# Peptides against a protein of PDB entry 7QUU: the designs that were tried, part 25

Target 1, 43 residues: chain A of PDB entry 7QUU
Amino acid sequence: DAVEPSVEKEYKKIISFRDTVFEGKHQQFLVPNNVRLKFLRDR

## One batch from the design tools (peptide; aimed at target 1 E4 V7)

Design b2_p30_8 (made by RFdiffusion4)
Pose (drawn by RFdiffusion4):
Structure b2_p30_8 (pose): chain A 43 residues (1-43), chain P 30 residues (1-30)
Amino acid sequence: as target 1 above (43 residues)
Amino acid sequence: EEEEEEKAEELEEEEEEKNEERLEEFEEEL
């Protein structure tokens, strides 16, 4: 499963969701310091 | 399948570059 047909569909849904949280203005999720680093360092 | 794999690698590299830039900016703010 190294690179499926799923990849771009996954990206568009996940990139947009993660990008909103990278602003931290996500309606469902307010992100503090530790979460900021977790998102940025891992991925 | 090969063309899809190539496009996926390119998108992964672009996402990693953007996240590295966002991490550097965040570390500078700290």

Design b2_p30_8_s1 (made by RFdiffusion4, then SolubleMPNN; from b2_p30_8, 14 letters changed)
Fold by OpenDDE base, seed 2:
Structure b2_p30_8_s1 (fold): chain B 43 residues (1-43), chain A 30 residues (1-30)
Amino acid sequence: as target 1 above (43 residues)
Amino acid sequence: MEELKKRAEKLKEEIEKKYKEKLEEFLKEL
């Protein structure tokens, strides 16, 4: 069964998104060290 | 300070795990 080229392209995008999310390749928004909640520094 | 960091790290790992599980479930239903 030939999966339509459109459906295969959408599936490849979903898999690429999954792999990007699971690999943690979302840039950890480097919370700038200046946004470090001051109350976590004093305890 | 170290105990609060350890608790925050554990909470992040638990949230990340739950997010991955829910995303995997969502992607299996699609």
Scores: peptide ipSAE 0.033, ipTM 0.389, DockQ to the pose 0.031
OpenDDE base, seeds 1, 3, 4, 5: peptide ipSAE 0.031, 0.022, 0.031, 0.032; ipTM 0.379, 0.317, 0.394, 0.389

Design b2_p30_8_s2 (made by RFdiffusion4, then SolubleMPNN; from b2_p30_8, 12 letters changed)
Fold by OpenDDE base, seed 4:
Order: sequence, then structure tokens, then C-alpha cells
Structure b2_p30_8_s2 (fold): chain B 43 residues (1-43), chain A 30 residues (1-30)
Amino acid sequence: as target 1 above (43 residues)
Amino acid sequence: MEELKERAEKLEKEIKEKYEKKLKEFEEEL
């Protein structure tokens, strides 16, 4: 199944957020303010 | 694509568990 380009971008953001928060890898991700992680939406 | 989804879902759980732990530690300090 071709995962929509929107869903692939969301998974890349989760990976990037983890790498920043857990590994201290400050990759300058301009995460647009509108990307709420799935677990933050379910609250 | 499937490997990227599985990796992202695993990392989202690890993030959630780490935040829930820190929130509990903070609530125990109040």
C-alpha cells in the first residue's frame, strides 16, 4: 500500500522528535506548529 | 514504508512512557 506522503511526513517527524528529545541530536527541525503527535491529540 | 511506520509507532510509545514517568515524578514532588 502506498502510504500517503502526509503520513510518511508524520512518521519522519516522530523519529526526528525522538532523536532530539532522547539523543540530544539538535537537528534544526522547523516542526510546523500544526503537527500534533497522535498521542498528544488523544488527550 | 512498513518498517518506518513500525519504528515511528515504537518511538511514539517510548516518548509517551517517558513523559508519563516525568509527569508522575513531578506530581509526587508537589
Scores: peptide ipSAE 0.050, ipTM 0.512, DockQ to the pose 0.192
OpenDDE base, seeds 1, 2, 3, 5: peptide ipSAE 0.045, 0.049, 0.042, 0.024; ipTM 0.503, 0.514, 0.502, 0.386

Design b2_p30_8_s3 (made by RFdiffusion4, then SolubleMPNN; from b2_p30_8, 12 letters changed)
Fold by OpenDDE base, seed 4:
Structure b2_p30_8_s3 (fold): chain B 43 residues (1-43), chain A 30 residues (1-30)
Amino acid sequence: as target 1 above (43 residues)
Amino acid sequence: MEELKKRAKELEEEIKKKYEEKLKEFEEEL
């Protein structure tokens, strides 16, 4: 069954939001595991 | 050391919940 072009556009927005929120904010908090682990070990 | 690891895990779970809430808000706006 061909997904309607409107519904496919909405799914692409949900996927893009998910990837931006989960991957993009994780990249801003991707303190290299070594630096995060050092900061948590020295306190 | 164990308390800091526990608190770090709690913060990761709180962040995960906030992202799941924001995903629902975005799905409701579509």
Scores: peptide ipSAE 0.029, ipTM 0.394, DockQ to the pose 0.023
OpenDDE base, seeds 1, 2, 3, 5: peptide ipSAE 0.035, 0.026, 0.022, 0.028; ipTM 0.422, 0.376, 0.307, 0.373; seeds 1, 5 fail the geometry check

Design b2_p30_8_s4 (made by RFdiffusion4, then SolubleMPNN; from b2_p30_8, 15 letters changed)
Fold by OpenDDE base, seed 5:
Structure b2_p30_8_s4 (fold): chain B 43 residues (1-43), chain A 30 residues (1-30)
Amino acid sequence: as target 1 above (43 residues)
Amino acid sequence: MEELKKRAEELKKEIEEKYKKKLEEFLKKL
């Protein structure tokens, strides 16, 4: 079933917004495990 | 370590709720 081109365009905007907000907030800086602040190990 | 894990899960939930609200507002404008 071909999704209408209008509906597909809206879904693509939703996915792009999801990924942008998720990437901007859930870019966990892949702080290399070696840069893990030593003071957080003792708590 | 357990307190930091608990606080990380609380922050994840707060982020998820704020994200859900922003997504709903975005969908209402499409």
Scores: peptide ipSAE 0.039, ipTM 0.400, DockQ to the pose 0.022
OpenDDE base, seeds 1, 2, 3, 4: peptide ipSAE 0.034, 0.035, 0.024, 0.032; ipTM 0.384, 0.397, 0.330, 0.371; seeds 1, 2 fail the geometry check

